# Designs tried in a protein design run: peptides against a protein of PDB entry 7RZF. Part 276

Target 1, 358 residues: chain A of PDB entry 7RZF
Amino acid sequence: PFQEEHLKQLYKIVPIKDIRNLYVTFPIPDLQKYYKSNPGHYLGHLIGHEGPGSLLSELKSKGWVNTLVGGQKEGARGFMFFIINVDLTEEGLLHVEDIILHMFQYIQKLRAEGPQEWVFQECKDLNAVAFRFKDKERPRGYTSKIAGILHYYPLEEVLTAEYLLEEFRPDLIEMVLDKLRPENVRVAIVSKSFEGKTDRTEEWYGTQYKQEAIPDEVIKKWQNADLNGKFKLPTKNEFIPTNFEILPLEKEATPYPALIKDTAMSKLWFKQDDKFFLPKACLNFEFFSPFAYVDPLHCNMAYLYLELLKDSLNEYAYAAELAGLSYDLQNTIYGMYLSVKGYNDKQPILLKKIIEKM
Target 2, 358 residues: chain A of PDB entry 7RZF as posed
Amino acid sequence: PFQEEHLKQLYKIVPIKDIRNLYVTFPIPDLQKYYKSNPGHYLGHLIGHEGPGSLLSELKSKGWVNTLVGGQKEGARGFMFFIINVDLTEEGLLHVEDIILHMFQYIQKLRAEGPQEWVFQELKDLNAVAFRFKDKERPRGYTSKIAGILHYYPLEEVLTAEYLLEEFRPDLIEMVLDKLRPENVRVAIVSKSFEGKTDRTEEWYGTQYKQEAIPDEVIKKWQNADLNGKFKLPTKNEFIPTNFEILPLEKEATPYPALIKDTAMSKLWFKQDDKFFLPKANLNFEFFSPFAYVDPLHSNMAYLYLELLKDSLNEYAYAAELAGLSYDLQNTIYGMYLSVKGYNDKQPILLKKIIEKM

## One batch from the design tools (peptide; made by RFdiffusion4, then SolubleMPNN)

Design b2_p25_8_s2 (from b2_p25_8, 21 letters changed)
Fold by OpenDDE base, seed 4:
Structure b2_p25_8_s2 (fold): chain B 358 residues (1-358), chain A 25 residues (1-25)
Amino acid sequence: as target 1 above (358 residues)
Amino acid sequence: LKEKIEKIQEEAANAERERRFGPKF
């Protein structure tokens, strides 16, 4: 376990690949015994959220960060880490202190709002869906994974323990949040810009790095992180499927799409799934407009329209993706193409949101 | 190749989902 001397440290690391990463690491207690509540997953879900008012949304709006991942990491026996990892832009590499300030502002927002049972329930439902419809892994990899996790879970729970949430434990969420403090931070910045500026070499891989103490003024700046009014909890994910009913295969089911509607303005083809038997559908819409490609101006307007439409739908994209829904919008020479894929239950909601923005 | 790309994209999307669902590091 890290002692006080190991906290409030900055590591400047030279990568082999041209990558820019920030790792903000917090030592936390071993949460393994709390797998039924998984408070680290709850916090990882919120800190790693990509919707409006999220940490990532703000950091992207500043041009500092491309991607963000938050979650618990296993340490050695008896301790864990909570890690926030971001992919840095070139500009973000210059603003690491302010990026970390925003992380602490978001964490402070989570403390101010307190643990939310509805967020836990969404995590539970999402994980249950992920478990139920988990793809078949390669047997060798799966067996090796299961053999590894048998050290941590009862044999009867080994298949489910990583997925099935059972208990809302606000006390454990608060306990982990209390460890996410500036006084408990370890920062690693990974960038080629540190080449020739390092004084140490890591023993195992020969990775060049420099270790520095984070100045007390910087720690105090992070300790005094205010409530940034841009940070908000996510809204409820309306796209989480609840109905998984699989309709029986129709006796007259054709192996090909059948024309089920033919009108002057629309044709509809339908094919029932005869292979996978999943509560999933693919909705594909092709829109034809004589104006879509009539001249370069109309072509560019049609392109701009779809780019603006996609941008206006970004608020739903992440929530839909988490819920196992996806959409795609493409320009065609004849008009536009819309695809909605995933669990069929909430596809009408996503489709309605798309149509309302159109 | 297409099935392999779709499977890599699905494995990448599943690995990104697994990353979003909090990878046990």
Scores: peptide ipSAE 0.000, ipTM 0.291, DockQ to the pose 0.062
Fold by OpenDDE base, seed 2:
Structure b2_p25_8_s2 (fold): chain B 358 residues (1-358), chain A 25 residues (1-25)
Amino acid sequence: as target 1 above (358 residues)
Amino acid sequence: LKEKIEKIQEEAANAERERRFGPKF
């Protein structure tokens, strides 16, 4: 494990690629034995959340961060890391201290709310869906993966251990949260802007870096991170499928789409799945408007309308994606195209939300 | 976790794409 001398350190690293990344790393106990509760997964789900009131949502609103990933990573023997990794904008590179302050404000929010059993249940349900409907992996990759994880899991659980959550352990969530403190932090900033400003070279890859102690005043600023009222726990994910029933093929099922509705205002074609036998559907809508492309003004208004509609739906996009739902909205020369794809059970909920925003 | 979910989703989306459009070379 890291000694105290290895904590509260800042690393400025020169990358080979033109990338700007921030890594905020905390040493944590080895959580491998707790795979059935997986407290690092719970925390990674919340810290890495993209919905309203999330850490990423606030950091994006400031123009500092493009993407965020939170989770546990293997360390050396007997310890792990919890890592928050962000893709930095050029402006975000100037605001690293404030980005990390926001991380600690979000972590403080998680401490204040305490462990939520409903969030654990959503993680459990999402992972169970992912396990049940996972695609066939390439045999070579799969065999190599299984051989690697046989060192960590009982043979009878080796196929399920990475997916199936069994135990809600609020005590372990709190234990991990207690390690996510400024006194335990290691910060790495990766940017080409540090070229010619480094004093060390890494032995194995020749990576140029500078190591600095984080000032005690900065550590104290992060230790005094208050509750930021912009941070909220996610709302319940209403898109998580619960019904996986596959309806029997109708006797009159055609191998091609059949016209099942023909009206002055709408035509509807339907084809039942006769090949994949998955609890999934593809809904495709084409809207026709004589005004969509009549002149440059109407074309630009139709474009702006869809951009505003997409923006108004962003609050649902992440939750839908986590639940294996997706939508797409496109301008056409005749009007608008909408598609909704994924598990069929909650598609009506997503479709209703789209229509209510239209 | 997000990378693993994204990778599972990307693998699922790629396998759904491969099932729909054939293997991307």
Scores: peptide ipSAE 0.007, ipTM 0.308, DockQ to the pose 0.038
Fold by OpenDDE base, seed 5:
Parts: sequence; C-alpha cells; structure tokens
Structure b2_p25_8_s2 (fold): chain B 358 residues (1-358), chain A 25 residues (1-25)
Amino acid sequence: as target 1 above (358 residues)
Amino acid sequence: LKEKIEKIQEEAANAERERRFGPKF
C-alpha cells in the first residue's frame, strides 16, 4: 500500500504526444473478491456519467474538460486504484485545482444521496445485455483473456464474472467512497507545457516528470467541498432494453428491402434480418424539403437547425448509448436524414424523444 | 467478417452519405 508520503502528491508529466490529461487516483482495497457486487463499477458509472447534472456535464459547461472516465483499475497484489481521468482543454489545464474541487463536490453528492439500488439494478441490466449480446471475439485473444481471468474467478463463473452483477452491497459502495478523499489522492497532470520544467526521469520509458506535494491549503479546500447544487444523480435510463424476442423469419423475406408502404408523402422499405438474428434494428428516415438547399441562407438555416436539434437531444444521447442505442442526424441536399440504431425494444422511445424536439 | 461487413456497410453508407450529404465539412 502507498505510505502517507506517497499520497497528496502532484505529478507533472511530459507526454510524447500532444495530449492534456488529468488523472486523479485514489488507492483502494482489492475489490476482486466483490466482483458480484462490483462497487467500483457502480461508482465509475455515476462519476463517469455524461447526462444532465453529471460531473462531465458541469466540467464541459465550463470549457475545462472534453471527456471523463471514472473507474477501478488493478494495482499490484492486494490493492487497486479508483481513477478519474479527464481530457483537458487548454483552459482546463489552468483550472486543475477547480476541476478536482468539482470531482470532490460530486463525490460529496454521492455520499449525501447514499447508495441507490435502482442504479445498481441498471448497471446489472446493462451488463447482462452486454454479456448476452457481446460481439464474437477473436478466439486466440478470447482464450488468452479467459486463461488470465481463471486465476480470479471460479471456473463456472469465468465467462460471466466480468458482466453479471448479483449482489447490491451499499456497505462496499460506502467503503470505496470513503477512500475517495483529498487526503488519499494522487494527481497526475499530463501536458507538453511541463517540458523543460521537470526534474525527474522515469526509468522504464524515460518519461520526464516533476513530483510535488499538494499544498495543505489545497487539500483543505477539497476537504471542504460543499454540495454543488448543479450536481444531480442521473434519471432512470428509459432506453434499457427488456424485450429480446427474435421474430421468426417471414416466408416471403426478401434479401433486399421491400416497399411495404407507398403514399403521396411517404415510402417505407423493410428488410428483416436474415443474418445476425439479434434484437436490433436500423431505422433510417430521409426527410425531403424543397427549401433545404434552395439557396445559401436556407442551407445555413437547415445546418443551424440540426446543430440546435442535436444539442437539445444531448440529454438522451448518453443514456441511449449506454443502452446500446444510437442516433444520427445529418443535413442532406434534399433535407435531413435521421438514423436510429441498436436494440429494437426502446427505439420507439428514442424516436419519440427526437420527434418531440423537432 | 462482421467488422468487414460493418466496414463495407459503413463505407457504402459513407459513399452514399457523400452522395446524399455532400462533402462533410
């Protein structure tokens, strides 16, 4: 385990690539034995959430962060890490202390709300879907992966252990949250802006870095992180599929899309899946407008309309993505295109949300 | 094969996209 001298440290790291990253790392106990409850995944799901009232949503609104990943990572034997990693903007690189303050405000919000069984259930359901409909891996890679994880899981569970949640353990969630404290933090900032400002070189890769103690005043500022009223738990994910029925192949199933509806205002083509046999569909809509490309003004208005529409749909985008749904909105020379893809069960819900915003 | 079909469908969708959407800016 890291000694106290290894905590409250800031590492300024020079990358080879032009990247700006922040890593906020917390030493945590080994959670491997708790794979059935996976408290680190629960916390990673919430901390890494991208919906309204999320940590990322707030940090994006400030222009400081592009992406955020939260989760557990394996350490050496007998301990793990919880890591919050963000991609920093140039502005965000100047606001690292405040970014970390917002992380602790969000963590404080999670403590105040306490463990939520419904969030665990969503994680369970999402992981069960991911397990059931996982893509076929390359046999060599898959066999090597399974051989590696046989050391961690019972043989009967080795295929399911990474996916199937079984036990809601609020005690373990709280235990991990208790490790996510400023006194237990290790911060790494990765930026080329530290070139020529480093005093150490890492032995294995020659990575140049500087190590500094985080000032006690900064630690205290993070310890006094209040409840930021902008942070909220996510809403229930309405897009999680529950029906996975595969309809039988129709006797008249064509290898190409058949015209099933022809009207003055609409044509509909349909093709049943004859290859994959997945509870997935692709809905493609082409809208035609004589005004879409009539002049530069209308073209720009149509562009702005779709950008505003996409922005208005951001509240659903992440929840849909988590549930294995996606949408695409694009301008065409004839009007607009909408695509909805993924699990068929909740596609009508997502489509309705899109239409309600149009 | 699925990745190739997805990639061919994505390339065909991208080529149909380029035809329908014009140049991506």
Scores: peptide ipSAE 0.026, ipTM 0.422, DockQ to the pose 0.025
Fold by OpenDDE base, seed 1:
Structure b2_p25_8_s2 (fold): chain B 358 residues (1-358), chain A 25 residues (1-25)
Amino acid sequence: as target 1 above (358 residues)
Amino acid sequence: LKEKIEKIQEEAANAERERRFGPKF
């Protein structure tokens, strides 16, 4: 376990690659025995959320952060870490203290709202879907993984333990959330801007770094993190599939797409899946406009239209992605291309949202 | 620390790639 002297430390690290990353690390108890409730996954889901009112949404709005990941990581025997990792912009590198303040404001929001059973249920449902419809892993890698996790799980649960949530444990969520405090923080900033400003070298990898104590005034600033009214819990994910029915193969099913609708304004081709037998579909739409490529002005207007349309759909993109839905919008020389892919059950909802924004 | 950082970065980049690209049909 980290001793008190290892807490409230800042590490400035020189990378080999031109990368800018921030790691905010908290020592937490060993949660291995709580795999059925997985409180670290619950917190990682919320802290790492990308929707409106999320930590990432606010940090992106300021131009400070590109990406954010939150979650638990294994430590040595008997302890774990909770880590918030962000990809920093050049501007974000100048605002690390304020980025961490926003992290603590979001954590404070999670304390104020308390554990939400509906969020746990969404995590449970998403993980159950991921387990049920997981792709085939490479046998050698999968066998080695299973052999490794046999040390942690009963034989009967070894295939399911990493996916299936069973127990809502608000007490454990609060316990982990109580460890996410400024007095327990370890900060690492990774940037080439620290080249020539380091005083230590890591023995094993030759990584140049500087270690500093975080000033008590900065710790106090983070301890006094108020509720920021911009932070909100995510809304319920409307895209989580609940129907997994696979329709029987039609007797007249062709190995190629069949034309099932032909009108002056639309043609529709359909191919039933004859190979995968998954509750998934690919919807592809090509829209034709005589104006799309008539001149450079119309081309640029069609491009701008799709960029605005994509921007207007960003609020749904992450929720759809979490639920195993994706969409793509592209300009073509004839007009526009739309693709919607993933679980078939909620595709009509996503498609409706797209069409309502068009 | 570097391997943990690189592995977190690679796991994060792979998780973001698996997010962004989904299961390819």
Scores: peptide ipSAE 0.014, ipTM 0.266, DockQ to the pose 0.057

Design b2_p25_8_s3 (from b2_p25_8, 21 letters changed)
Fold by OpenDDE base, seed 5:
Structure b2_p25_8_s3 (fold): chain B 358 residues (1-358), chain A 25 residues (1-25)
Amino acid sequence: as target 1 above (358 residues)
Amino acid sequence: RRKEIERIQEEAANAERVREFGPKF
C-alpha cells in the first residue's frame, strides 16, 4: 500500500502523445466485497457527472477542462484507487491547483449533502437496464471475461455482479468520501510541456517524469476548500426508460420502410423491427433548406447554427446518453440531419427538447 | 461518454505506470 511518504506527491509526466491530462488519485480500501452497493460507482457517477452544477460544468465554464472522468480503479490485490481525470486545456494547465481546489469543493458538497438514496436508485435502474438489454458479446471474449471475474464473485452472481446494485450503503459512500482528502492525494500532470524538465525515467517504458512533494500550503488550501455555491447535485434523470413493451409485429409488416405519410412538407417512412425485438427505435429526420448550401456564407452559418444547437443541448445529452438515448446532428448539402436512437420510451422527451432548442 | 478511467489509462498507459511505480505491494 502507499505509505504516507507516497501521498501528497506531484508527478510531472512527459507523454508520448500530445495530450494534457490531470490525474487526481486517492488510495482507497478494497471495495470488491461491496459490489452489491458499489459506493465507488455512486461517487463516480456524481463526480463524473456532466449536467448543470457538476464539477465538469464549472471547470468547462472557466475554460480549464474539456472532459472529466471520475471513478474507482482496481489496484493490486487488497486496495483500489479513486481517480478524477480531466483533459486540460492550455489554460487549464496553468490552473492545476485551482482545478484541484474545485474538485475538493465538489467533494465537500457531496459530504454536505450526504448520500442520496434516489441517486443510488437511478444508478441501480440504469445498471439494471444495461444488464437486461446487454448486447451479445463475442463468445470467446465473454467466456474469458467471465472466467476472470469468477475469482471475485460467487458463481451464482458472476453474470449480475458487475451490473445489479442491491444495497444502498450510505456508510460505505461516506467511508470512500473520507478517503477523498488532500492528505491522501496523488497528483499526476501529463503534458509535453515537461519535456526537458524531468529528472527521472520509468524503468519499463522509459517514461520521463519528475516527482515533487506538494507544498503544505497547497495541501492546506485544498483542506480549507469551502462550499462553492455553483456546485449542485444533478436533477433526476428524466430519460431513464421504464416501459420496455415490445409491440407485436404487424401482419402486413414490410421488410422495407413503408411510406406512411406523404404531405407537401413531409414524408414519413416506417419499418417495424422484425429482427431484434428490442424496446428501441431509430428516428431519422432529414430537413431540407434551399439556403443551407447556397454559398460559403450560408454553409458556415448552418455549421455555426448546429454547433450552437449542440452546445445548447449539452445539458440533456449527458443525461440522455446515461439512459441509453443518443442524438446526432449533422449538416448536409440539402440542410440538416437529425437522428435520435435508443430506448423508445423516452425518445419523445429528448426529441421535444431538441425541437424546442431549434 | 462514461469514459471509464481504464480507457484514459490505456491511452496514458505509460503515465499510469509511473503512478503505480510507488511501492508495488
Scores: peptide ipSAE 0.019, ipTM 0.498, DockQ to the pose 0.043; fails the geometry check
Fold by OpenDDE base, seed 2:
Structure b2_p25_8_s3 (fold): chain B 358 residues (1-358), chain A 25 residues (1-25)
Amino acid sequence: as target 1 above (358 residues)
Amino acid sequence: RRKEIERIQEEAANAERVREFGPKF
């Protein structure tokens, strides 16, 4: 377990790969015994959220961060870490202190709002869906995984413990939030820009690094993180499936797609699932335009249109993806391609939003 | 992303490999 001397440290690390990463790490108690409530998953869901008013949305708007990941990680026996990891832009590498300030502002927002039972319920429902419709794993990997987790969970729960949430524990959420403080922080910055500026070498892999104490003034700046009015809790996820009914096979069901609509403006092909029997659908749309690829200007305009359309859909894309829905938009030489895939129940909602933005 | 939590678990396993490449705390 980290002692006080190990906290408030900055590590500058030289990677082998050309990567720019920031790791903001907090030591936390061992949460394994709380797997039924999983407070670290709750906090990871919110801190790692990608929707409007999220930490990532703000850091992206600044041009500092590409991706963000938040969650608990196992440490050694009897302790864990909560880690916020970001992929840094070149500009973000210059603004690490301000990035971390924004992290503490978001954490302060979570403290101010308090634990939300509806957010826990969404996590529970998402996890239940993922358990229920879990794909078959390779037997070797699955057996090895199960053998490993038998050390942590009762035999009767070993299959469910990583998925099924049972208990809303606001007390444990607050307990973890109380550990996410500047006085408990360990910061690692990974960048090739530190090459030739390091004074230590790691024993096992020869990784070059420099260790520095974070200045007390910087710690105090983070401790005084205010409420940033740009940060908001996510909205309720409208894409979480609730209907999992498998429709019976039609009497005229063909082994191949059948043409079910033919008009001057559209052809529709349909194939019912006769093999997997999952509450999922794949909608594929090919749009034809004789102008899409007529010249370089029109080709670039069609490209820019789809990039703008994707950008305008970002508010829904993350919530849909969490719920097991995805979309794809591609330019083609004939026009454009749209795909919508995943659970069929809420698929019309996503499709409607896409069409309303088009 | 949940795949990012799985990728945090897999990239925590790979960032255990990359943090196995960091100073062992």
Scores: peptide ipSAE 0.018, ipTM 0.476, DockQ to the pose 0.053
Fold by OpenDDE base, seed 1:
Structure b2_p25_8_s3 (fold): chain B 358 residues (1-358), chain A 25 residues (1-25)
Amino acid sequence: as target 1 above (358 residues)
Amino acid sequence: RRKEIERIQEEAANAERVREFGPKF
């Protein structure tokens, strides 16, 4: 485990690849025994959320961050880490202190709101869906994985332990949140901009780095992180499927798509699933416009339109993706293509939102 | 995003590409 001497440290690391990353790491207790409540998963859900009022939404609005990942990571036996990792823009690389301030403001918001049972329930439902409809893995990989996790879980639970949440433990959520403090932080900045500015080389991989103590003034600034009114808890995820009914195969079901509607303005092809028997559907739409590819100007306008449309859908895209729904929008030489895939139950909700933005 | 969600989604997306229903327009 890291001792006090290893806390409040800044690492400037030179990557081989042209990448800009920030890692904010907190040593936490070993949470393995709490797998039934998984408090690190709860916090990783909220901190890593991409919806309105999220940490990522604010950092993206400033042009500082492209992506954010939050969650627990295994350390060695008897301790773990909670890590917030962001992909930095060139501008974000100049604002690392302020990015970390916003992280602590969001964490302070989570403390102020306290543990939310409804958020735990959404995590439970999402994980239960993922378990129930889990795809077949490659047998060799799966057996090796199961053999490895038998060291951590009872035999009866080994298949379910990584998925099924059973217990809402607000006390454990608060315990982990209490470890997410500036006095318990380790910061790593990864950028080529540190080339020639390092004084150490890592022994195993030859990674060049510089280690510095974080100034006490900066630690105090982060300790005094106020409530930022831009940060909000996510809304309830409307895309979580609740109906998993599989309709019986029609007697006249064809092995190929059948034309079920033919009009001057639309053709509709349908194929029932006769193979997988999953509560999933694929909706594919081709929109035809004689203007989409008539000249370079119209082609670029159609491209710009889809990029703006995708941007306007970002708020729904994340919540849908968490619930096992996806969409794709592409330009075609004839117009545009829309695909909506995943659990059929909430596809109409996502499709409606897409069409309302079009 | 969570790494576990990304893994589950990548596994699901890779499986869904193999399970694509309907005509490719």
Scores: peptide ipSAE 0.020, ipTM 0.481, DockQ to the pose 0.035; fails the geometry check
Fold by OpenDDE base, seed 3:
Structure b2_p25_8_s3 (fold): chain B 358 residues (1-358), chain A 25 residues (1-25)
Amino acid sequence: as target 1 above (358 residues)
Amino acid sequence: RRKEIERIQEEAANAERVREFGPKF
C-alpha cells in the first residue's frame, strides 16, 4: 500500500511506442464489498463523461487531450485506485499542471453538486440493459472469469454482481470523492520527450523513468481549484432504450434483404432478424455523389468533411454508445457510407442527430 | 469506452506491469 512518501509524486516515463499519456492516480479504499452500489462506477461515469460540460470536452476544446478514461482499478486485496487517464497532444504535454488543475476543478464541481440519484439510476438502467442483452462469450474465457469472481461474490449473484446496481449510496460516493484530492495524487507522464532525461530503470521491462516530488506550490494550486463555470453535470441520456419488443417474424420474411422501396432517389432493402431475435437493428446508408471522388481536391474535401462531422458528433455519439448505439461514417469511391447499429428503440434519435449535422 | 477501458486497462495493466515494477510501493 502507498505510504505518504509515495504520494505527491511525479513519474516521467519513456515509452517504447510513440505515445503521450497522463495518468492521475488516487489510492482509494477497497470498494469490492460495495458492488451493489458501485460508487467508483458512478464517479468514473461522470469524470469519464464526454458530453457538453464534461472534463474531456473542456480539455479537447483547449487542444490538450484527445481521449479521457476515468474509473476505479483493482489493486491488491484491501486497496484500489481511482485513475484518470488522458491521451495528450503535443501541446497538452506542455500543460500537464493545467490539465490536472481542470481535473480538480471538475472534481470540485462534483463535490458542489453532490451525489445525484438520477445519475445512479441511469447507470443502473444502462447496466441492466447490458446484462439482459449480453452477448455470448467464449466458454473457456467466460468460465475462467466466473471462477475468478466467485472469490468476491455469492454464487447466486456471480452472474449479476458486475452489472446489476441495487443501492444508491451517496455516502460512499462522497467517501470516494473525498479521496480524490491533490494531497493523495500520483502523477505519471508517459512520453518519448523524456528520453535521455531519466535517472532510473525499471527492473522487469527496463523502462526508463524519473521520479520527482510534486512541488508544494503546485499541490496548493490544485487544492485551491475553483469552480470552473464551464463544467456541468451531463444531461439525461436520451438514448437509453426502454422498448425491447421483438416483432413477430413476417410470413413472407426472406433469408436475404428484400427491396421494399424503389424510387428515383433511393432504394430501401430490408431483412428481418430470423436468427438472433434481439431488439436491435442495423441501418446502413450509402450516399452517392458524382463529386466525391472526381479529383484529388474533392477526395480530400470529402475526407475532411467526414472527419469534421465525426468530431461534431462526438458528444452525442458518446451518450449513444453508453446506451448500446453506435454509428460509423466512411468515405467510399461513390460518396459516403453511414451505419447506425444497436437497440432499435432510440436509433431514430441518433440517426436524426447525424442527419441534422450533415 | 468500457471495452477500451478494459483494453486500456489491459494495455495499462501491461504498461503498469511496466510501472508496477517501478519501485513496489
Scores: peptide ipSAE 0.017, ipTM 0.481, DockQ to the pose 0.048

